# Ledger of designs, part 32: peptides against a protein of PDB entry 4DOW

Target 1, 157 residues: chain A of PDB entry 4DOW
Amino acid sequence: TFSWVGRPLPNRKQFQQMYREICMKINDGSEIHIKVGQFVLIQGEDNKKPYVAKLIELFQNGAEVPPKKCARVQWFVRFLEIPVSKRHLLGRSPPAQEIFWYDCSDWDNKINVETIIGPVQVVALAPEEVIPVDQKSEETLFVKLSWNKKDFAPLPP

## One batch from the design tools (peptide; aimed at target 1 Q43 F76 E114 I117)

Design b2_p22_4_s2 (made by RFdiffusion4, then SolubleMPNN; from b2_p22_4, 15 letters changed)
Fold by OpenDDE base, seed 4:
Structure b2_p22_4_s2 (fold): chain B 157 residues (1-157), chain A 22 residues (1-22)
Amino acid sequence: as target 1 above (157 residues)
Amino acid sequence: NPVDKLKLLSDEEQGELYKKYL
């Protein structure tokens, strides 16, 4: 289950109540707090690996009946989500931990918070930095580049 | 600075709970 943490933010939009933080209760009864600006795993389709996203906004959408707890996100894409025919454009074989900033507007960036699996660590690296590959870093994803469906590029400013 | 914007803000301890999903 998901519940809002704290009071709504002052700048309320019509039909939207904005929040800074949400609480996720998991099966063992423990609670995980997730804030705007943090990274999360979003439920994938079928047997696909979860999607990766950065939370940009947390809001209750009062325009829907019943009101929905929603988030706006910045999507990331895994290398294996990139079309096979374009993967060669990277010019290298990325480690499994590398993800890419999705620099397109064709994806709906509104999600229901109920699709959030949990938090995940995402670290931005300079192009020259090496992605660490060890047991302690396996839970961390790394981003160096953006993907705009045409080519890879430096991260957006 | 894009690197600064994407610096880790999540809790490492919490993130480890979902390592299996990576």
Scores: peptide ipSAE 0.098, ipTM 0.657, DockQ to the pose 0.070
OpenDDE base, seeds 1, 2, 3, 5: peptide ipSAE 0.080, 0.058, 0.060, 0.084; ipTM 0.654, 0.674, 0.634, 0.658

Design b2_p22_4_s3 (made by RFdiffusion4, then SolubleMPNN; from b2_p22_4, 16 letters changed)
Fold by OpenDDE base, seed 3:
Structure b2_p22_4_s3 (fold): chain B 157 residues (1-157), chain A 22 residues (1-22)
Amino acid sequence: as target 1 above (157 residues)
Amino acid sequence: NPVDKLKELSDEEQGELRKKYL
């Protein structure tokens, strides 16, 4: 179950009410609050790891009947989501913790908040920095590069 | 928690469930 936290933010978009924060109530009854700017895991296929995204906007879509709770996201991709024929372009075998900024607009960046599994920690690193592997960082994801379906590149500003 | 459990799922190749614009 998802519910908005706080009052709608001022905006000029017709039929949209924007919010800063949403509350996710999980099966055990506990609540997790997620804010714009945080990173989340999005439901993937069965037995597959979830997708990774950064929340850009949280909004209620009033153009739908009934209104739907939605989010606009920046997508990330895992290495194994990159086509096999292009993986060699990285020039190295990345650790499982590494993800890539998806630098294309061909994907739908609007999601239903019901697909959100929960929050995740994502840390940006310079290309020369080493990804730490320890008990504290095992669940932390790291991003060094972008992927634009043609090649890897430094992260966008 | 469910989030941690899902993050530890198989390292098999990931599919594409996300809608694409043509």
Scores: peptide ipSAE 0.188, ipTM 0.688, DockQ to the pose 0.046
OpenDDE base, seeds 1, 2, 4, 5: peptide ipSAE 0.182, 0.178, 0.163, 0.187; ipTM 0.668, 0.678, 0.670, 0.690; seed 5 fails the geometry check

Design b2_p22_4_s4 (made by RFdiffusion4, then SolubleMPNN; from b2_p22_4, 14 letters changed)
Fold by OpenDDE base, seed 4:
Structure b2_p22_4_s4 (fold): chain B 157 residues (1-157), chain A 22 residues (1-22)
Amino acid sequence: as target 1 above (157 residues)
Amino acid sequence: NPVDKLKLLSDEEQGELYKKYI
C-alpha cells in the first residue's frame, strides 16, 4: 500500500495535490519512504525487468474517480530495451548496470505509484569513469549517456 | 549540471533490498 507522507506542498494545481514523499508498505510490514528526486523501479511488462525512473513529481490526481496517487517521472532505458538494430551505435558492450537517460517525449511520464516496486540507486558518471563491478555495487545502476531513439549522447543539460 | 542532478539520492540499504530486480 501507498500513503502520502507529510502535508501537501503549497502551490496546488487544480485537481492535483502535490507531495514531497510517499510511503510504501512492503510484504513484511516494513515501510520504505520515497521522495521526489529519488530513483525507483517500475513494474515491467510480463517477465521483463523493471523499468527505471527518476521521480519528478508526486501528486494525487483528483481529476480521476477515484483519485489516484500518481507520479511524473524521467524515464531511463536499459541497453536491452534499445532496438537491436541500434545497439551498435554505443560502440561498446555496456555492463548490465548501465542505463541511459531517455531523451524522448513519446513515452507517457505519468505513472500510478502502485506500479513502483521500490527504490534503486542510480549514479551519474563522467564518460571516463569506470562502472564499478563488485558485490556492494551490484544493486546500483549507472548512467553516462542519453538515448533519444536516434543516437547516444551526453546527458542533457 | 545533469551529473549533479543524478547523484545518488537513495539510501544504500533500501537499494540493496531490491537488488534482485536489477
Scores: peptide ipSAE 0.031, ipTM 0.608, DockQ to the pose 0.070
OpenDDE base, seeds 1, 2, 3, 5: peptide ipSAE 0.031, 0.024, 0.019, 0.026; ipTM 0.611, 0.584, 0.529, 0.588

Design b2_p22_5 (made by RFdiffusion4)
Pose (drawn by RFdiffusion4):
Structure b2_p22_5 (pose): chain A 157 residues (1-157), chain P 22 residues (1-22)
Amino acid sequence: as target 1 above (157 residues)
Amino acid sequence: EYSRDNSTEKQEEYIEYLKEKR
């Protein structure tokens, strides 16, 4: 379950209250803070890996009744979310930990916070950097490229 | 081509899946 932490940010959009942070309680019993700018795993279909997204806004949406806690995200896509016909354009076999900045506006970016599984560490690497492959049996995901429905390209600014 | 359904109705199903896992 989720609760807002502290006061809302200075108002921007009508009928919405924006927050820098959201508190998530687990059945391990503890509390975890997830902030705008951090990354989350978002529950998708039961037979697939979670979606990965960067939190770009956290908000209480008064336009829904009853009101809901929501997030706007920048999507990432997994390699399997890229059309099979386009995968060769990468020119290599990406590891499972590698993900792609999704640079397209066609998919909506608003989610209910209840779809959040939890935070995930996502790291930007230069194209020539190698993914560890180091230990921790890492839960970290790495991003080198964006995908725009046409081609792989550099990470945006 | 793969696409995501980010509708409210579909997100409710995702919440159900997440509850089942917990």

Design b2_p22_5_s1 (made by RFdiffusion4, then SolubleMPNN; from b2_p22_5, 10 letters changed)
Fold by OpenDDE base, seed 4:
Structure b2_p22_5_s1 (fold): chain B 157 residues (1-157), chain A 22 residues (1-22)
Amino acid sequence: as target 1 above (157 residues)
Amino acid sequence: EPSFDLSDEAQEKRIENLKKKE
């Protein structure tokens, strides 16, 4: 289950209450707090690898009945999500832990918080920095570049 | 818990169809 943490932010959009933090209660009874600005794993299809996203906004959507707990996200993509015909543009074989900032607006960036599996660590690296590979856990993901459906580019500021 | 990769074709299909903004 998910519950809001703290008071709503003072600035509200129509039919929306915005929050900084949400609490996710896990099956074992433990709680994980997730904040705006953190990265999360979003449930994929049929037990496939989850999506990766950065939380931009947390809000209760009062336009729905009943109100839904939602988030706006910045999507990231895994290398395997890059079209096969364009993967060569990277010029290298990335490690499994590398993800890319999806620099397009053609994807819906609104999600239900119920699709959040949990937090994930994403570390931004400079292009010259080597991605440390940990095959044991692969818990940490790394981003060096953006993908705009045309080419790879340095991360946006 | 999701843990394994999708096929290349499935990934591309996801990009085009599943996450596409209406």
Scores: peptide ipSAE 0.110, ipTM 0.695, DockQ to the pose 0.054
OpenDDE base, seeds 1, 2, 3, 5: peptide ipSAE 0.091, 0.080, 0.102, 0.090; ipTM 0.704, 0.696, 0.693, 0.691

Design b2_p22_5_s2 (made by RFdiffusion4, then SolubleMPNN; from b2_p22_5, 11 letters changed)
Fold by OpenDDE base, seed 4:
Structure b2_p22_5_s2 (fold): chain B 157 residues (1-157), chain A 22 residues (1-22)
Amino acid sequence: as target 1 above (157 residues)
Amino acid sequence: EPSFDLSDEAQKKRIENLKKKL
């Protein structure tokens, strides 16, 4: 169950109410608050790892009936989502915890918040920094580069 | 255990999957 935290932001878009924070109630009754700017795991395909995204906007979409709780996100990709034919462009074998800023607009960046599995920690690293691999849970992800379907590049500012 | 498709169609499938979730 998802519910808004706080009052809508003053700046309104047509048929949208914007928020800074949403509350996710988990089965055990505990609550997790997720804010704009945080990173989340999004439900992937069956039997696949979840997608990774940064929350850019939280909004209630009043154009839908009933209104839907939505988010706009910045997508990240895992290495295994990179086409096999282009993986060599990275020049290294990344750890499983490395993700890449998806620098393309061909993916819809709107999601239903109900697809959010939960928050995740994403740490931006400088190119020279080594990714500390934790194979136990891989609960922390790391990003060094962007992927624009053509090549890897330094992270956008 | 969880994995991703290793095909060159991985991104295409992701796009399709996301559309289904909207």
Scores: peptide ipSAE 0.105, ipTM 0.708, DockQ to the pose 0.076
OpenDDE base, seeds 1, 2, 3, 5: peptide ipSAE 0.096, 0.086, 0.094, 0.099; ipTM 0.698, 0.610, 0.701, 0.673; seed 3 fails the geometry check

Design b2_p22_5_s3 (made by RFdiffusion4, then SolubleMPNN; from b2_p22_5, 11 letters changed)
Fold by OpenDDE base, seed 3:
Structure b2_p22_5_s3 (fold): chain B 157 residues (1-157), chain A 22 residues (1-22)
Amino acid sequence: as target 1 above (157 residues)
Amino acid sequence: EPTFDLSDEAQEERIKNLKKKE
């Protein structure tokens, strides 16, 4: 179950109410609060690895009946999501923890909040920085580069 | 939380089917 936290943010969109935070209730009754700007895991196919995204907007779509809780996201991609024919462009074998900023507009970036599995930690690194592999960082993802379907590039500003 | 890995071929297919903007 998902519910908005706080009052709607001021906006000029006629049929949308924007929020800063959403509450996710888990089966055991505990609650997780997720805010705009945080990174989340998005449901993939059943029990397969989830997608990674950054929350850009949280909004209720009032044009739908009933209104739906939605989010606009910035997508990230895992290395194995890069086409096989293009993976060599990275010039190295990345660790499993590395993800890439998806710098392309061909994907739908609007999601239903019901597809959110939970939060995840994503850390931006410079290309020369080493990705740690200790126990504390085992569940942490790291991003150094963007992928625009043609090549890898430095992260957008 | 999903924990199972996908093959390269399966992941490529899933990208096309789930993320593509219509």
Scores: peptide ipSAE 0.068, ipTM 0.719, DockQ to the pose 0.056
OpenDDE base, seeds 1, 2, 4, 5: peptide ipSAE 0.074, 0.050, 0.048, 0.031; ipTM 0.712, 0.691, 0.694, 0.651; seed 1 fails the geometry check

Design b2_p22_5_s4 (made by RFdiffusion4, then SolubleMPNN; from b2_p22_5, 11 letters changed)
Fold by OpenDDE base, seed 5:
Structure b2_p22_5_s4 (fold): chain B 157 residues (1-157), chain A 22 residues (1-22)
Amino acid sequence: as target 1 above (157 residues)
Amino acid sequence: EPTFDLSDEAQEKRIENLKKKL
């Protein structure tokens, strides 16, 4: 179950009410608050790891009946989401905790908030920094590079 | 079940379509 937190933000978009924060209720009855700018895990394909994204906007889409709670996101991609024949372009075998900034804007990147599994920690690293794979932080994901369907590149500034 | 050899474009499109349907 998802519910808005706080008052809607001022915006000029017709049929949309924007918010800064949303509350998700978990199975044990506890509540988790997620804000714009945070990172989330999103329901992936069956038998696959969840997708990873950064929340850019939270909004209620009033053009739909009934209105839907939505988010606009910046996608990341896991290494296994990259086509098999292009993985060699990385030039190394990444740790499981590494993700890549998806540098493609072919669409509006909207999701239903109901697809959100929960928050996740994503840490940006410089290319020379080592990903702490052996640490207790198996839940933390790390990003060093972007992927634009053609090649890997340094992270956007 | 059979294994399929998808092209790069097909793999990308599949994942993008899945994300679009979220």
Scores: peptide ipSAE 0.291, ipTM 0.765, DockQ to the pose 0.066
OpenDDE base, seeds 1, 2, 3, 4: peptide ipSAE 0.277, 0.275, 0.278, 0.282; ipTM 0.780, 0.775, 0.750, 0.781

Design b2_p22_6 (made by RFdiffusion4)
Pose (drawn by RFdiffusion4):
Structure b2_p22_6 (pose): chain A 157 residues (1-157), chain P 22 residues (1-22)
Amino acid sequence: as target 1 above (157 residues)
Amino acid sequence: YDKNINRPINWDKLEEQRNEKF
């Protein structure tokens, strides 16, 4: 379950209250803070890996009744979310830990916070950097490129 | 290849994923 942490940010959008942070309680019993700018795993279909997204806004949406806790995200896509016909354009076989900045506005970016599984560490690498492949049997995901429905390209600014 | 963003939440599966994660 989720709760807001502290006061809302200075108001921007009508009928919404924005927060920098959201508190998430687990059945391990503890509390975890997830902030705007951090990344989350988002529950998708039961037979697939979670979606990955960067939190760009956290908000209480008064336009829904009853009101809900929501997030706007920047999507990332997994390699399997890229059309099979386009995968060769990468020119390599990406590891499972590599994901792609999704640079397209066609998919809506608003989610209910209840779809959040939890935070995930996502790291930007230069194209020439190698993914560890280190130990921790890492839960970290790495991003080198964006995908725009047409081609792989550099990470935006 | 579109994301099913508005799919219903499967609470049992979500709980399972959170327990595995934490």

Design b2_p22_6_s1 (made by RFdiffusion4, then SolubleMPNN; from b2_p22_6, 12 letters changed)
Fold by OpenDDE base, seed 1:
Structure b2_p22_6_s1 (fold): chain B 157 residues (1-157), chain A 22 residues (1-22)
Amino acid sequence: as target 1 above (157 residues)
Amino acid sequence: YDPDLDRPINKERLEKLQNELY
């Protein structure tokens, strides 16, 4: 279950209440707080790895009946999500921990918070930096480049 | 509860991905 934390933030959208933080209650009764700006795993297709996203906005959409707890996200893509014919453009074999900033607007970036599996660590690295693949960072994802469906590029500012 | 109705973004993303991959 998900519940808002704190008071709504000031906004100019008529049917939206914006928040900075949401509480995710896990099956064992524990609670995880997730804030705007953090990275999360989003439920993907069955037998597929979850999607990775950065939370940009948290809001309740009052235009829906019933109102829905939603988020706007910046999507990331995994290497295996890149078309096979384009993977060679990377010029290297990426480690499993590498993800790419999705630099396109063709994907809807509004999600239901109920699709959030949980938080995840994402670290931005310079292209020349080596991705650490040690035991301490096995659960950490790393991003060096963006993907715009045509080519890889340096991360946007 | 219908996961497909609650997860339209993922559905759209997967559909587009499938079109590009195959």
Scores: peptide ipSAE 0.084, ipTM 0.672, DockQ to the pose 0.052
OpenDDE base, seeds 2, 3, 4, 5: peptide ipSAE 0.082, 0.080, 0.081, 0.078; ipTM 0.680, 0.684, 0.674, 0.677

Design b2_p22_6_s2 (made by RFdiffusion4, then SolubleMPNN; from b2_p22_6, 15 letters changed)
Fold by OpenDDE base, seed 4:
Structure b2_p22_6_s2 (fold): chain B 157 residues (1-157), chain A 22 residues (1-22)
Amino acid sequence: as target 1 above (157 residues)
Amino acid sequence: YDPKLDKPINKEELQKRQDELY
């Protein structure tokens, strides 16, 4: 169950009410608040490893019937999502915790908040920084580079 | 721990994503 936190942000977009924060109620009754700018795991199809995204906007889409709680996101990709023929371009074997900023506009970046599994910690690192791989940090994902379907590159500004 | 996090990417979906990223 998802519910908006706070009042809508001022905006002029027709059919949209924008919010800064959403509340996710989980099975045990506890609540998790997720804000714009945070990272989330997005449910894929059955048996699919969750996708990773950064929340850019939270909004209720009043153009839909019934209105839906939505988000615009910046997508990330896992290394295994990179085409096999292109993986060598990384020049290294990344740890499982590494994700990549998807630097393309060909993907729909609008999601239903109901697809959010939960928040996830994503840490941006400089290329020279070491990705810590230990049990305590295993839940944390790290991003050092972008992927634009052609090559890996430094993170966009 | 969420078991969903440990799910492997479905083979068919993985290929689809790879095709999209190519």
Scores: peptide ipSAE 0.051, ipTM 0.618, DockQ to the pose 0.044
OpenDDE base, seeds 1, 2, 3, 5: peptide ipSAE 0.052, 0.043, 0.051, 0.044; ipTM 0.622, 0.613, 0.621, 0.618; seeds 1, 3 fail the geometry check

Design b2_p22_6_s3 (made by RFdiffusion4, then SolubleMPNN; from b2_p22_6, 13 letters changed)
Fold by OpenDDE base, seed 2:
Structure b2_p22_6_s3 (fold): chain B 157 residues (1-157), chain A 22 residues (1-22)
Amino acid sequence: as target 1 above (157 residues)
Amino acid sequence: YDPKLDKPINKEELEKRINELY
């Protein structure tokens, strides 16, 4: 179950109410609050690792019947999502914790909040920085580069 | 349902689409 936290933000978009925060109720009755700007795991195909995304907007879409709770996201991509024929362009074998900023607009960046599994920690690193693999960082994902379907590039400052 | 494609899709079809986009 998902519910809005706080009052809607001022905006000029008809049929859309924007919010800063949403509450996700889990099976055990506990609640997790997720805010714009945080990173989330999103359910994809069954038996696949969940997608990773950054929340850009939270909004209720009143144009649909019934109204839907939605989010606009910035997608990340896991290495295994990149076509096999292009993986060599990275020039190295990335650790499992590395993800890439998806720098294309061909994917739908609007999602239903019901597809959100939960929050996840994502840390941006410089290309020369080493990804830690200790126990503390086991659940943390790291991003160094962007992927635009043609090549990898350093993240902008 | 695949949120990146905004449609229901199976593994085989998704893999084909991803490979064709690159």
Scores: peptide ipSAE 0.110, ipTM 0.725, DockQ to the pose 0.094
OpenDDE base, seeds 1, 3, 4, 5: peptide ipSAE 0.107, 0.099, 0.084, 0.085; ipTM 0.721, 0.715, 0.708, 0.696

Design b2_p22_6_s4 (made by RFdiffusion4, then SolubleMPNN; from b2_p22_6, 11 letters changed)
Fold by OpenDDE base, seed 4:
Structure b2_p22_6_s4 (fold): chain B 157 residues (1-157), chain A 22 residues (1-22)
Amino acid sequence: as target 1 above (157 residues)
Amino acid sequence: YAPNLNKPINKEKLEKLQNELY
């Protein structure tokens, strides 16, 4: 169950109410608050790992009936989501915790908040920085590069 | 250096998406 936290942000959009925070209620009754700017795991397709995204905007889409709680996101891509024929362009074998900033506009960046599995920690690293291998790092995803379907590129500072 | 993860989302796509809300 998802519910908005706080009042809608001021905007003049007729069919869109924007929010800064949403509450996700888990089965055990506990609640997790997720804010714009945080990173989340999004439900993947069958037999696929969850997608990773940064929340850019939280909004209720009043144009739909019934209104839907939605988010606009910046996508990340897992290495295994990259076509096999292009993976060699990385020039290395990334750890499982590495993700890539998706630098393309072909993906729909609107999601239903109900597809959010939960929050996830994403840490940006310089290309030369080593991804730590520990219990904490296994729960943390790391991004060094962007992927634009053509090549990998370092993230700007 | 620390990479910037605050790049703006694709404006054209965002605008298109926003227009679909109306």
Scores: peptide ipSAE 0.109, ipTM 0.604, DockQ to the pose 0.029
OpenDDE base, seeds 1, 2, 3, 5: peptide ipSAE 0.096, 0.074, 0.104, 0.098; ipTM 0.608, 0.611, 0.637, 0.614; seed 3 fails the geometry check

Design b2_p22_7 (made by RFdiffusion4)
Pose (drawn by RFdiffusion4):
Structure b2_p22_7 (pose): chain A 157 residues (1-157), chain P 22 residues (1-22)
Amino acid sequence: as target 1 above (157 residues)
Amino acid sequence: SNPAKWLRENLDAAAEAARKKR
């Protein structure tokens, strides 16, 4: 379950209250803070890996009744979310830990916070950097490129 | 597959599964 942490950010949008942070309680009993700018795994279909997204806004949406806790995200896509016909354009076989900045506005970016599984560490690498492949049997995901429905391209500013 | 569309259509199921995973 989720709760807001502290006061809302200075108001921007009508009928919404924005927060820098959200508190998530687990059945391990503890509390975890997830902040705007951090990444989350978002529950998708049961037979697939979670979606990955960067939190760009956290908000209480008064336009829904009853009101809900929501997030706007920047999507990332997994390699399997890229059309099979386009995968060769990468020119290599990406590891499962590599993901792609999704640079397109066609998919809506608003989610209910209840779809959040939890935080995930996502790291930007230069194109020439290798993915560890180091130990921790890592839960970290790495991003080198964006995908725009057409081609792989550099990470945006 | 559009993830936002799927989440809107299956919000309760997705929220329940995410809760179990947390």

Design b2_p22_7_s1 (made by RFdiffusion4, then SolubleMPNN; from b2_p22_7, 12 letters changed)
Fold by OpenDDE base, seed 2:
Structure b2_p22_7_s1 (fold): chain B 157 residues (1-157), chain A 22 residues (1-22)
Amino acid sequence: as target 1 above (157 residues)
Amino acid sequence: MNYSEWLEKNAEKAGELAAKKR
C-alpha cells in the first residue's frame, strides 16, 4: 500500500498533484518512506531482475479514473542489460556493483508506484575513483558513466 | 563477488521486499 506524505507541491501540472515523499506500507505494519531524489528498485518483467531508477517526480495522475499514484524516473542499466556486442565499448570489466545512467528517451520513464519494490543506495563516482567492494558497500551501487545505446560517456550534469 | 552473483543476491533481496509489500 502506498500513500502520499505531506501536502501537494504548489506547482501543479494539469491533472497532476505532485509530492515530495511517498510511504510504502509493508504487510507487517512497518513503513518505508521514499523521497524524490532517492533511488529505488522497480519490479521487472517476468524472469527479469529488478530495474534501478532514481525518482525525479512523484505525482498523482488525476486524468485517470480512478487517479493513479505515479512516478517519473531516471533509469539506470545493469551491465548485463547492455547488448553483448557492445559491452566491449566500456574498455574494462566493471565490478558487480557498477550501473550506468541510461541516456535514452526510448524507455518510458513514467511508472506506477506499485512497481516500486524498495529503496536502494546509488552513489555517483568520478572516473578516477575506485569502487569499494568491502562488506560495508556490498549493497551499494555505483555509477560513473552513462550509456546511450551507442557508447559510454561521462555522467550528465 | 562477480556480477552474476551480485544480481542474484540483489534479486533475492528485492523479492523479499516485494513479498512483504501491501
Scores: peptide ipSAE 0.113, ipTM 0.704, DockQ to the pose 0.125
OpenDDE base, seeds 1, 3, 4, 5: peptide ipSAE 0.054, 0.058, 0.065, 0.142; ipTM 0.629, 0.632, 0.645, 0.725; seeds 1, 4, 5 fail the geometry check

Design b2_p22_7_s2 (made by RFdiffusion4, then SolubleMPNN; from b2_p22_7, 16 letters changed)
Fold by OpenDDE base, seed 5:
Structure b2_p22_7_s2 (fold): chain B 157 residues (1-157), chain A 22 residues (1-22)
Amino acid sequence: as target 1 above (157 residues)
Amino acid sequence: MNYSEYLKKHEEELSKLAEKKR
């Protein structure tokens, strides 16, 4: 289950209430707080790896019945999500922990918070920095480049 | 199932999703 934390933030959008933080109650009864700016895993299709996203906004959409708890996100893409015909453009075999900033607007960046699996650590690295491949950081994802469906490019700000 | 277990369980290729609107 999900519940808002704190008071709504000031905004001018009709039927929307914005928040800074949301509380996620998981199966064992414990609670995880997720804030704007953090990275999360989003539920994928059946038997597919979860998607990776950075939270940009948390908001309740009052135009829907019943009102929906939503988030606006910046998408990241896994190497295996990139079409096979384009993977050679990277020029290397990436480690499993590498993801890419999705630099396109064709994907809907609005999600239901119910699709959030949980938080994930994402670390931005310079191209020359080595991605650590150890058991201690096996759950940490790393990003060096963006992907715009045409080519890989240096990471956006 | 926690998110770590979910991540490890699902390893199938997602190449078609790059051309599909989320």
Scores: peptide ipSAE 0.026, ipTM 0.562, DockQ to the pose 0.050
OpenDDE base, seeds 1, 2, 3, 4: peptide ipSAE 0.028, 0.026, 0.024, 0.026; ipTM 0.566, 0.610, 0.561, 0.587; seeds 1, 3, 4 fail the geometry check

Design b2_p22_7_s3 (made by RFdiffusion4, then SolubleMPNN; from b2_p22_7, 15 letters changed)
Fold by OpenDDE base, seed 5:
Structure b2_p22_7_s3 (fold): chain B 157 residues (1-157), chain A 22 residues (1-22)
Amino acid sequence: as target 1 above (157 residues)
Amino acid sequence: MNYSEYLKKNEEKAGKLAAEKR
């Protein structure tokens, strides 16, 4: 179950109410609050690992009946989500914790909040910084590069 | 897959990769 936290933010979009924060109730009855700017895991296709995304906007879509709670996201991709034929372009074997900024517009960046599994920690690193692989950091994902379906590149400014 | 399952799988894979790099 998802519910809005706080009052709607001022916006210019017709039929949309924007919010800064949403509350997610999980199976044990506890609540997790997620804010714009945070990173989340999104339910993938059947038998696939969750997607990783940064929340850009949280909004209620009033154009639909009933209104739907939605989010606009910046997608990330994991190495194994990149086509096998292109993986060699990285020039190295990344650790499991590494993800890549998806620098393409071909993916719909609007999601239903019901697809959110939960929050995840994502840290941006400079190319020369080492990704820690110890037990303390295993739950954290790291991003150094972008992927635009053609090549890897430094992160956008 | 839920969040806990994701973390577990990621941890397992990260651990294996770390061990291979040692």
Scores: peptide ipSAE 0.091, ipTM 0.548, DockQ to the pose 0.034
OpenDDE base, seeds 1, 2, 3, 4: peptide ipSAE 0.078, 0.106, 0.178, 0.062; ipTM 0.676, 0.711, 0.787, 0.650; seeds 1, 2, 3 fail the geometry check

